# Designs tried in a protein design run: peptides against a protein of PDB entry 9GMZ. Part 164

Target 1, 343 residues: chain A of PDB entry 9GMZ
Amino acid sequence: TGFPLELLTRPATERLAYFENYTVAHPRLKEVYEILMRTIAEPAGASFIFVYGASGVGKTTLRLRVEQKLTELALPKLESDRARVPVVGIEAIAPESRYFNWKEYYTRALITLEEPLIDHKFDYGVRGISRDNFGKINVESKVVAPALRRALENALIHRHPDVFFVDEAQHFGKVASGYKLQDQLDCLKSLANMTGILHCLLGTYELLTFRNLSGQLSRRSVDIHFRRYCADSPEDVQAFKSVLLTFQQHLPLAETPNLVDHWEYFYERTLGCIGTLKDWLKRVLSDALDREATTITLKDLQKRALSVAQCQKMFKEIQEGERQLSETEADVQNLRSALGLGA

## One batch from the design tools (peptide; made by RFdiffusion4, then SolubleMPNN)

Design b2_p19_1_s4 (from b2_p19_1, 9 letters changed)
Fold by OpenDDE base, seed 5:
Structure b2_p19_1_s4 (fold): chain B 343 residues (1-343), chain A 19 residues (1-19)
Amino acid sequence: as target 1 above (343 residues)
Amino acid sequence: SAEFQAILAQASQPQEPLK
């Protein structure tokens, strides 16, 4: 089934919004979604879930779909417990300084957790945290990070989400030393332990640095690798071509563009990352709609493609992450063999 | 959404070989 044909008579804004909101449930996204949903339902004493993969693989799409599903599943319980929030999701910000801004993190978490529509007002016990006339949380500049942490801990306990999502979580690692990185992990671990709330950190392969530093997190963490599609795998190539076919059918244009015949060019400029592919097609669709074009051409694609230099940089970062994981898998096999456990 | 569940269900079908 393609896009609704009625979109061809709709404004360019509605046509673009349709494509933006459209999600292809590609095999890797489905696999990671199923593992993540199962782990959230049955954390088995885990305090953390790490979801790592290439930039543009689709981690934010995964998060948003899980948040939506957890909200849908919680609706019957929310009728009886109006204080409950089923899920909370934030994006970690790259620090402007050598230090992660915990004050900003706690403020964003509180603002996201305490939506204006929640009937049950919670007193945070912290001076300078209030709600405006619209029910939005306001945090005065005088409120210090330890006070914001206590407010967030109390709010998380009271709202009891099934999971706390942090997207772009590699930004916790943007510190001047490995010691400071451990301090960030201990801070997050303490927050999870004090609240009893499961934390899910989504990010790039830079999250693997957290695993190497914290032998204590390994006992209470679940790891999920969100892989890209690889051109050396016939199955992955077929899945990537199928994603192109699906996007081709869901571009709200009068003439269906042939994207599949250009699959190698799409692969070259996305590295098998479906989020990068979607963002590229969104830019090209926007340009086509602005020109009232009937279809997308190869020239339109070339105009909005990532440069070869950008792709080469991204590919080096991917190769380093994939290498570190392959070494870890080999180390596990070596450990099992040394323990007399069969391969 | 019912649409995402439908997409997940469709993604479980063997992909027809691209002719």
Scores: peptide ipSAE 0.006, ipTM 0.451, DockQ to the pose 0.094
Fold by OpenDDE base, seed 1:
Parts: structure tokens; C-alpha cells; sequence
Structure b2_p19_1_s4 (fold): chain B 343 residues (1-343), chain A 19 residues (1-19)
């Protein structure tokens, strides 16, 4: 089934919003979703989940869908426990400075935990944290990072989310010269341990560098690789074509564009990353709607495509990440062979 | 949403091979 045909008579804003809100279920998204949901339900003593993959693979879409599902599943319990938040999700900000801003991180986490008008005013035991008349948290500038951390710990304990999501978590790896990336990891580990809340860090392959610093995390972390589609896999190519077919059916245009016939060009400019594809199509749709166009053309696609130079840069970053993972897989096989498990 | 599950279910159906 395509888009609702009634959208063709609706304002461009509604047509664009439909496409923006539309999520294609594709095999890799489904797989990672199922693994992530299972791991959240049964963490088996894990304190961390690492979800890593290419930029634009769809990690934010995954997070939002899991957050939605966890919220839906918690609704019956939230009626009885008004203090509970089922899930909390934040995006780690790239530091403007050489240092990750923990103060900003804790502040945003607190704000996000308290965005629901939770009737239960919790006192975080920290001076300079207040609620406005609308229940929104206000954090005074004088509140220092250690105090915000304690407030967040108390909030997480009190609200008891099933998981704490941190998107763009590779930004924790941005440390100044002389600081150890390990200290950032130990800080997160301490937060997870003190609260008993499962943390899910989503990020690029740069997150692997962060993950690999702590051999102790290996026992308390679950790794989820959100793979792109690979052109050397017939199954992946078919899945990518199926995504294109689905998107072409859900572009609210009078004439259905043939995206599938151009699959190689879409692959070239997305590297098999569905988020990148969606964002590209969104830009093209916006341009088409602004022109009151009946369809999209190859020229419209070309106008909003990533440059070859951008794709080449992104591809190098992907190849390096995939290489690091393949080496890890080989190390596992070597370990199994050395243990006599290769028979 | 039920819609997302329906989309997931539909995406699991083998689409006919594009001729």
C-alpha cells in the first residue's frame, strides 16, 4: 500500500511530514531492533549496549522506534507508577571545546527525564535545580558537574527507565590531550553502576575505539553492529531495492517515480545507508513540493545528492570500521581455534 | 505502532522478484 491519496490535496507541509514520519522496515533495521529489544528485556547483567554503524545507517530511527515501543509496553504500568519513565534518550553533543561537556550532558539528561509533566516533584537534593510553573527543570548556571551527576543518578534511580539511550556517543571519545578516553568510560560505567540503569550507546564506528579501551566492559556490554547494505551481497542488494520500491510508493507525489531503476546511483550516493537515503529523498521531495511538481526526476536527485568526495570520505570511514570489526571476528576465530573449539 | 509492526510483517514477505 502506498501513501494515502488524500495527501495529494493536502498542503506541502503535511505531505512532507508524512514522508518524514514514514519509516521503512528493512531487514537490518528489523534485526537490530529485535536484538536491541531482547537485550533491553533481558540484559543478563549487562550494564551497556553498544550499537555502532555507519553514519546515516539509521541508528536514530532505531532508537526512536525502540523508545516508542518501550513507552507503549510501559503504559499499563505507568498508570500505577506515575514516577516511572519507561525510557530516556539523549543525543551527545559534539563539544565545541577539546573536552566533552559533562555539565551539559547531565543537564540535558535531567531535562529529558523531567520533560513529561510527572506530577511527582522529585527533589534531586541539589541546590539550584528547580521546576518552573510548567514543571520544566531549570538548572542554574552555578550548579557544577558533580552535583548534576548526583541529581541525574537520583533521577535515574527514581524514574527507573528500562534503558538510557545516548545517541552520537562517539562524542564521549573527544578528550583533550593528556586526558584518557578511559576516564570518560569509567564515568559512564560509574553512572550505570550507581543507578542500576542499562545504558545504550549508539554511535559511529568511532565508538569502537571507546568500547575497546575497557576489557572489563566486555563482560558487561552487548555489542550490536548495525550494518549497511553491501553491494557485493545479492541479498543486501535486493533489500536495498525493496527499500527504494517502498520509498517510491510512499513519496506523496501525483506520479510515482521509478527509484528502483536507479538503484546503483542511489547506492553510490548512500553507500547502502538507509538513513542517508531517506534524508536525500526528503530533500528532493521538499524541492518537488516547493515547485508543485508531479514527480521527481534524476536531475532533482542529482541536485540534492552527496558529492562524490563526501561519499568517498564516508566510504573510507566505513571501510575502516568494517575492517576493525573483521579483525575482531578473526581474533575470535583464532581464539576458538587456539581453544580447540574449531572442530 | 501497529503500523510499524504491519510494515515489518510486510517487509518480511518475499517481494516478487523484480522482473
Amino acid sequence: as target 1 above (343 residues)
Amino acid sequence: SAEFQAILAQASQPQEPLK
Scores: peptide ipSAE 0.006, ipTM 0.446, DockQ to the pose 0.090
Fold by OpenDDE base, seed 4:
Structure b2_p19_1_s4 (fold): chain B 343 residues (1-343), chain A 19 residues (1-19)
Amino acid sequence: as target 1 above (343 residues)
Amino acid sequence: SAEFQAILAQASQPQEPLK
């Protein structure tokens, strides 16, 4: 089944929105989704979930689909508890300075948690935090980070989400010294402990540094590796080709482009990352719709492709992350062997 | 391998949408 044919008579904006909202249930996404949903339902005393994988693997898509599903599952409870928010998700911003901006983080978390449509007025217990006439939170510039933290703690306790998502969480690690990273992890741990809210940190392989820094977090964390598709695996190549075939059928164009025949070129420029693939196809689709084109061509793909230099850089970052994980797996086996446990 | 090339040549099936 392809896209609804009625889209061919619709505005370019609706055609693009269809493709943007379309999500392929590819094997790696489905696997990670099922593990994440199960872990959120039964955290077993975990305070953190770490979801790590290559940039553009689809972590944001995973987050959004989990947020949607948790919201749907919470609907019957939300009718009885109008103060509850089922899930909250934010993106961590790369610090402009050598220091992570906790004030900005807490402000964005509060704004996201307290959407204007939430009828239940909550007093944050902090001066300089108010709602405007549109229900939007306003935080005065004079409000300091410790006060914003208390406001967020109170809001998280009151709204009681099943999980708090932080996307691009590797940005917590961009601190000038290892000591400051520990302090940041202790700050996050304290927030999770004070609120009783499960935190899910999504990010690149740089999140592995967080796992290594806190032996106490390791006891209260679940790790989920969101793998890319690998060209050396026949099964992964078939899965990647199946994703291309699916996108080919769901591009709202009059003539179906042949993406599958170009699978090697798509793999070369995405490194097996489906998010990177989707974003590329979205850009190409937008260009095609702007020209009222009936299809997309190889020239259109080439115009919006990542450069070879970009792909080489991304591939080195992926290889380093995959190497660190393989070493960790070997260390676990060595530890098991040293303990007299079988492999 | 020849087996790998045969697998690469295999017809792919569409994936369902994640809902």
Scores: peptide ipSAE 0.030, ipTM 0.470, DockQ to the pose 0.093
Fold by OpenDDE base, seed 3:
Parts: C-alpha cells; structure tokens; sequence
Structure b2_p19_1_s4 (fold): chain B 343 residues (1-343), chain A 19 residues (1-19)
C-alpha cells in the first residue's frame, strides 16, 4: 500500500512530515533491532552495547524505534512507578574545541532524563540545578562538571532506565592533544558502573578505535555491526531495490516516480546506506513540493545528490572500518584455531 | 516480521520490485 491519497490535498508541510516519519523496515534494520532488543532485555552482565556502522546507515532510526518499543513495554509499570523513565537517549555533539565537553553532555543527559511531565520530581542535591514554573530543568552556568555528573548519576539511579542511548558516540573520541582517549572510556565506564545502567553507544566506525583502547570494556560490552547493503551481494542489491520501491510508493506525489530503474545511481550516491537514501529523497521531495510538482525527475535527484567527491570520501571511511572488522574476525578465528577450539 | 511491523508505527516492509 502506498501513502494515503488524502495527503495530495494537504499542505506541503504535512506531506513532507509524512515522509519524514515514514520508516522502511529493511532487513538489516530488522536484524539489528532484534539483536539490540534482546541484548537490552538480557545484557548478561554487559555494561555497554556498541552499535557501529557507516554514517547514514540508519542508527538514529534504530535508536528511536527501540526507544518507542521500550516505552510501550514499560507503560504498565510506569502506572505504578511514576519515578521511572523506561529509556533515555541523547546525541553526543561534536565539540567546537578538539575536546569533548562533559559539562554539556551531563547537562543534556539530565535535561532529557528529567522531562517536565514526570509527576515525581527529584531533588538533585546540587546548587544551581532547578526546575522552572513548567518543571523544566535549568542548569546555571556556574555548575561544574563533577556536580553535574553526580546529579546525573543520582537521576539515572532514581529513574532507572533499561538503557541509556548515546548517538554519534564517536565524538567521545574527540580529545585535545595530550589527553588520553582511555580517560574518556574510563569516565563512561565509571558512570555505567556507578548507576548500574546499561549504556548503548551508537556511532560510526570511528567508535571501533574508541572501543579497542580498553581490553576491560571488551569483557563487558556487546558489539552490534549495523552493515550497509553491498553491491557485490545479489541479496543486498535485491533488498536495496525493495527499499527504493517502498520509498517510491510512499512519496506523497500525484505521480509515482520510477526510482527502481535508477537503483545503480541511488547506490552510487548512498553507498547502500538507507538513512542517506531517505535524507536524499526528503530533500528532493521538499524541492518538488515547493514547486508543486506532480513527480520527481532524475534532474531533481541530481540537484540534491551528494557529490562524487563526498561519496568517495565516505566510501574510504567505510572500507577502512570494514577492513578493521574483517581483520579482527580473522584474528579471533586464528586465536581459536591456535587454542584448539573449532573455528 | 509481523511483530516488528506492529512495533514500527508508520513503518513499511520492503516489497520486491518487479523484474
């Protein structure tokens, strides 16, 4: 089934919002979703989950869908426990300086965890943290990072989420010269240990460099590789074409555009990343709606495509990440063979 | 499959293109 035909009579903003909120349940998203949900339900003493994959593979979509599901599953318990938050999710920001801003991170985490609509208000025991008349958290500029950390630790313990999501977590790896990336890992590990809250870090393949620095985290972490679709796999090509067909049917335009016949061009400019594909189509849809166009043309696609130079850069970053994983898998297999364990 | 579709409000399953 395609989009609701009634959208054709609605404002461009509603038509665009429909497509923005539309999610294709593609095979890799389903697979990673099931693994992640199972791992959150049964962490088996893990303190961390690492979800890594190409930029634009769909990690944020995965996070939002897991957050929604965990909220739905928690509803019966939330009626009796008005203090509980089922899940918390933040995005790590790239620092303006080459140094990760922990004060900002703790502030954003605390604001996200402490929604105004939560009936059970918590006292953080920290001067300069207050609630406004609407119950929104206000953090004064004078509050220092160690105080914000304590407030967040107390809030996480009190609200007891099933998981704490950090999207774009590769930004923890952005440290100034002379700082150890290990210190950032130890800081996160300490937060997870002090709160007893499972942390899920979602990021690019740069997150692997961060993960590999701590042999201690490896014992308490679960890894989930969110793979792109590969053009050398017939099954992956078929899945990618199926995604194009689905998007084609769900673009709220008077005439259904032919996306599937252009699958190679879509693959070239997305590298098999469905998030990149969706964002591209969203930009093109916005332009088409602004012109009151009946359909999307190849010219419209070309106008909003990533440049070949951008795609080549992104592809090199993907190939390096995929190579590092392949080497790690081979090293594990070699170690198992050397130990007399079956492959 | 069905459970994932039910969980994903406004989600669609990919359809196979006609060859």
Amino acid sequence: as target 1 above (343 residues)
Amino acid sequence: SAEFQAILAQASQPQEPLK
Scores: peptide ipSAE 0.018, ipTM 0.482, DockQ to the pose 0.161

Design b2_p19_2_s1 (from b2_p19_2, 10 letters changed)
Fold by OpenDDE base, seed 2:
Structure b2_p19_2_s1 (fold): chain B 343 residues (1-343), chain A 19 residues (1-19)
Amino acid sequence: as target 1 above (343 residues)
Amino acid sequence: SELQALLEQASQPQEPLPL
């Protein structure tokens, strides 16, 4: 199935929005989606899920699809429990200061958790948290982080989401010394334990540092590796070509471009990361629509490609993350061997 | 696939769920 042909008569904005919203259900996305949905449904005493993988692999796409599906599955129950929020998602922002701004984190989490449309206005029990006439939360500057934490704990208990998502979660680590990072993890662990709400942290391979710093988190966490496609795997190459074929069918252009014949160039400039590929194609599509072009060319692709230097930097970051995972798997095998458990 | 259909449905602007 391709794009709706009626889009060719629509404004460039609608044509671009179609492609922006379109998601390819590629094998790795499907696998991670199924594991994540199953883990959310049956946490088995887990308090955390870690989803890690390369930048541009598609973690945000995964989150948004899970958020949507959890919302759809909750709709019949939300008719009877109007206080419930099925899912909450926040993006972690890199703090400007050397200290993680917990006040900002709790404020953003509260604002995200409290949809304006929720009829049951919750009293946070905290002075300086109010709602406007539109139901939007306002937090006064005088409200301190411990009060915001209690408000968030109470809101999470009352709204009872199936999961709390934190996207770009590697940003928790970037400003902290190892000790401060552990304190941050202990704060998140305490929040999960006090609320009984499952937390899912999505991020780069920098999230592996969180797994290693807390042996207690490791016991209560599920790890999900969102892998890129590798050019040394025939199956991964075939999956990547299939993604290119699907994208070329869903570019709302008068002439279908042949992306598949250029698969090696697409692989070279995306490192097998489908998010990076989609964002590249969005830029190229936008340029084509602005020119009222019938198709996209290799020259249009080249204008919007990542540089070789950018790809080399990204590839080094990927290789370091993949190496750290391989070392951890070897350590498990060595531990099993040392315990007299067969390999 | 069912997931592709869900992902395609998701790509439609969600009509604001009439609460």
Scores: peptide ipSAE 0.017, ipTM 0.406, DockQ to the pose 0.069
Fold by OpenDDE base, seed 3:
Structure b2_p19_2_s1 (fold): chain B 343 residues (1-343), chain A 19 residues (1-19)
Amino acid sequence: as target 1 above (343 residues)
Amino acid sequence: SELQALLEQASQPQEPLPL
């Protein structure tokens, strides 16, 4: 089943919005989704979940789908507990300076947690945090980071989300020379411990460097590797081709483009990352709709493809991350062997 | 849910694409 054919008579904006909102389910997304949902339901004393994988693998799509599902599952409880928020999700901002802006992080988290649609107004006990006439949180510039942290701790305790998501969490690792990444980890650990809220950090393989700095977090964290599709696996190639087939059926164009015959070119320019693929097709669809084109051509794809140099850089970053994980797996086997537990 | 239907659709053995 492809896109609704009625979209062909609709404005380009609606046709583009359909494709933007369309999510292809694929084996790796499903696997990571099931592991993540199970871990959120039964954290077994974990305070952190780390979801790491290539840029553009689909971590944000995973987050949004989990947020949707947790919201759906919470609906019966939200009718009785209007103070509860089922889930909170923020994106960590890349610092403009060498320092992570904790004030901005806490402000964004508070604004997201305190949506105007929540009937139950909470007093944060912090001067300079207010609600406007629409119930939107306003944080005055004079409010300092320690006060915002206390407000967030109180809000998280009161709203009691099943999980707190932080997307692009590798940005916590971007600290100035001489500041210990450990202080950032200790700050996050303290927030999770003080609130009792499970934190899920989603990020690139740069998140591994951050994760590996704290042996203490290792005991209270679950690690989830969101793998890309690999061209050396026949099963992964088949899954990637099927994602292309699904996308070609869901491009709201008069003529269905043949994406599958170009699977190698799509793989070369996405490295098996489905988010990168979707973003590419979205750009190409937008260009096609602007031209009132009936289909997408290889020439249209080439115009919006990542450059070979970009792909080579991204691939090097992926290979380094995959190498670090493989070394860690070997270290676990060596440790098990040294302990007499067997391979 | 639409997501469950999507996840189930992804779980179906993909018919081999006719080459």
Scores: peptide ipSAE 0.019, ipTM 0.494, DockQ to the pose 0.097
Fold by OpenDDE base, seed 5:
Structure b2_p19_2_s1 (fold): chain B 343 residues (1-343), chain A 19 residues (1-19)
Amino acid sequence: as target 1 above (343 residues)
Amino acid sequence: SELQALLEQASQPQEPLPL
């Protein structure tokens, strides 16, 4: 089924919002969603989940869909436990300084966990943490990182979310030497252990550096690779064409644009990343709506495409991540063979 | 749920693209 035809009579803002909120349930998203939901339901003593993949593969879309589903599943229990929060999700910020800002991280986590609409207000006994007249958490500048950590630990214990999401989690690593990166992971591991709350870190292939630094995290972590579509796989090409067909049907325009016939150009400028594709089509749709255009043309696509230089840079980062994973898979196979475990 | 319906719709064999 395509978009609701009544959207053609609606304002451009409503038509754009429809497409922004629309999610194609493509095979790789479904696979990773099912693995992630199963792992959250049955963590089997894991304290961490790592979700890694190319920039623009759709990790934020995955997170938001899991948050929605966990919230839906928790609704019947929230009637009896008004203190519970089913899920908490934050985005890690790239630090401006040479050091990860733990104070900012704990503040953002606490503000997100302690949403205004929670009926059960908890006093964490930390001076300089308050609620405004709307119930929003305010943290005074004088509050130090260790006090914010204790407040967050108490909040996580009291609210008992099924998972704590950190999106763009590669930002924990960008500024730290390898040793400082391990210290960051040990801090997160300590937070997960002290609270009993499962942590899910979503990010780029830069998250693979975290795996190599802590052999102790590997014993209590589950890894989920969110793959892009590859042009050398006929199945992946067919899935990518089918995503284009679905987007074609869900662009709220008077005339359905032919995206599928241009699949190679879409692949060249997205590297098989569906988030990059959606963002591109969103920009092109916005331009079309601003012009009151009936459809999207190849010229409209070209105007909003990533440059070849941007695609080449992104592709090099993807190839390095895919290489590191392939080496890890080969090392596992070599270890199994050396242990006398059959392939 | 709407998401489950979307995930189920995406699991239906998509009609082969008309050649």
Scores: peptide ipSAE 0.017, ipTM 0.478, DockQ to the pose 0.101
Fold by OpenDDE base, seed 4:
Structure b2_p19_2_s1 (fold): chain B 343 residues (1-343), chain A 19 residues (1-19)
Amino acid sequence: as target 1 above (343 residues)
Amino acid sequence: SELQALLEQASQPQEPLPL
């Protein structure tokens, strides 16, 4: 089934919003979703989940779908426990300085956890944290990072989310020395231990550096690889073509564009990353709707495509991450063989 | 085309990721 045909009579804004909100249930997204949901339900003493994969693979889409499902599943409990928040999700910001801004991180986490519409007001016990007349949290500039941490710890304990999501978590690693990266991990580990809240870090393959730095985190972490589709796999090519067909059917245009016949060009400019594909199609759809166009042309696609130079850069970053994972898998197998554990 | 039919079978709505 395609898009609702009544959208063709609706404003361009509603047509665009339909496509923006539409999610293709592609095989890799479904697999990672099922693993992540199961791991959140049964963490088995894990304090961390690492979800890593290429930029634009769809990690933010995964997060938002898990957040939605955890919220839905929590509704019956939220009626009895109005203090509970089922899930909290933030995006880590790239630091403008040589140091990760923990003050900003704690402030953003606290603001996201304590939505203005939460009926149950909590006292953070920290001077300079208040709610305005609209229930929005205000943090005074004088509040120091250790005080914001205590406020967040108390809020996480009180709200008791099933998971705390941190998207773009590779930004914790943007510290000028390896020693400082360990300090950041120990800080996150301490937050998870103090609150008892499961943390899920989503990010690029740069998150693999976090696994290597702490043999203690490896015992308390679950790793989830969100793979792209690979052109050397017939099954992955078929899945990618199926995603193109689904998007083709869900573009709210009068004439259905033939995306599938251009699958190689879509693959070349997305590297098999469905998030990159969706964002490209959103830009092209927006341009088509602004012109009141009946369909999308190859020229419209070309206008909004990533450059070959951008794709080559992104592909090198992907290949390095995939290589590091393959080496780690080989090292595990070599270790098992050396221990006399069969394959 | 047979490819479109195979793609349509593969693009049958996987149960929407449970919204």
Scores: peptide ipSAE 0.013, ipTM 0.456, DockQ to the pose 0.077

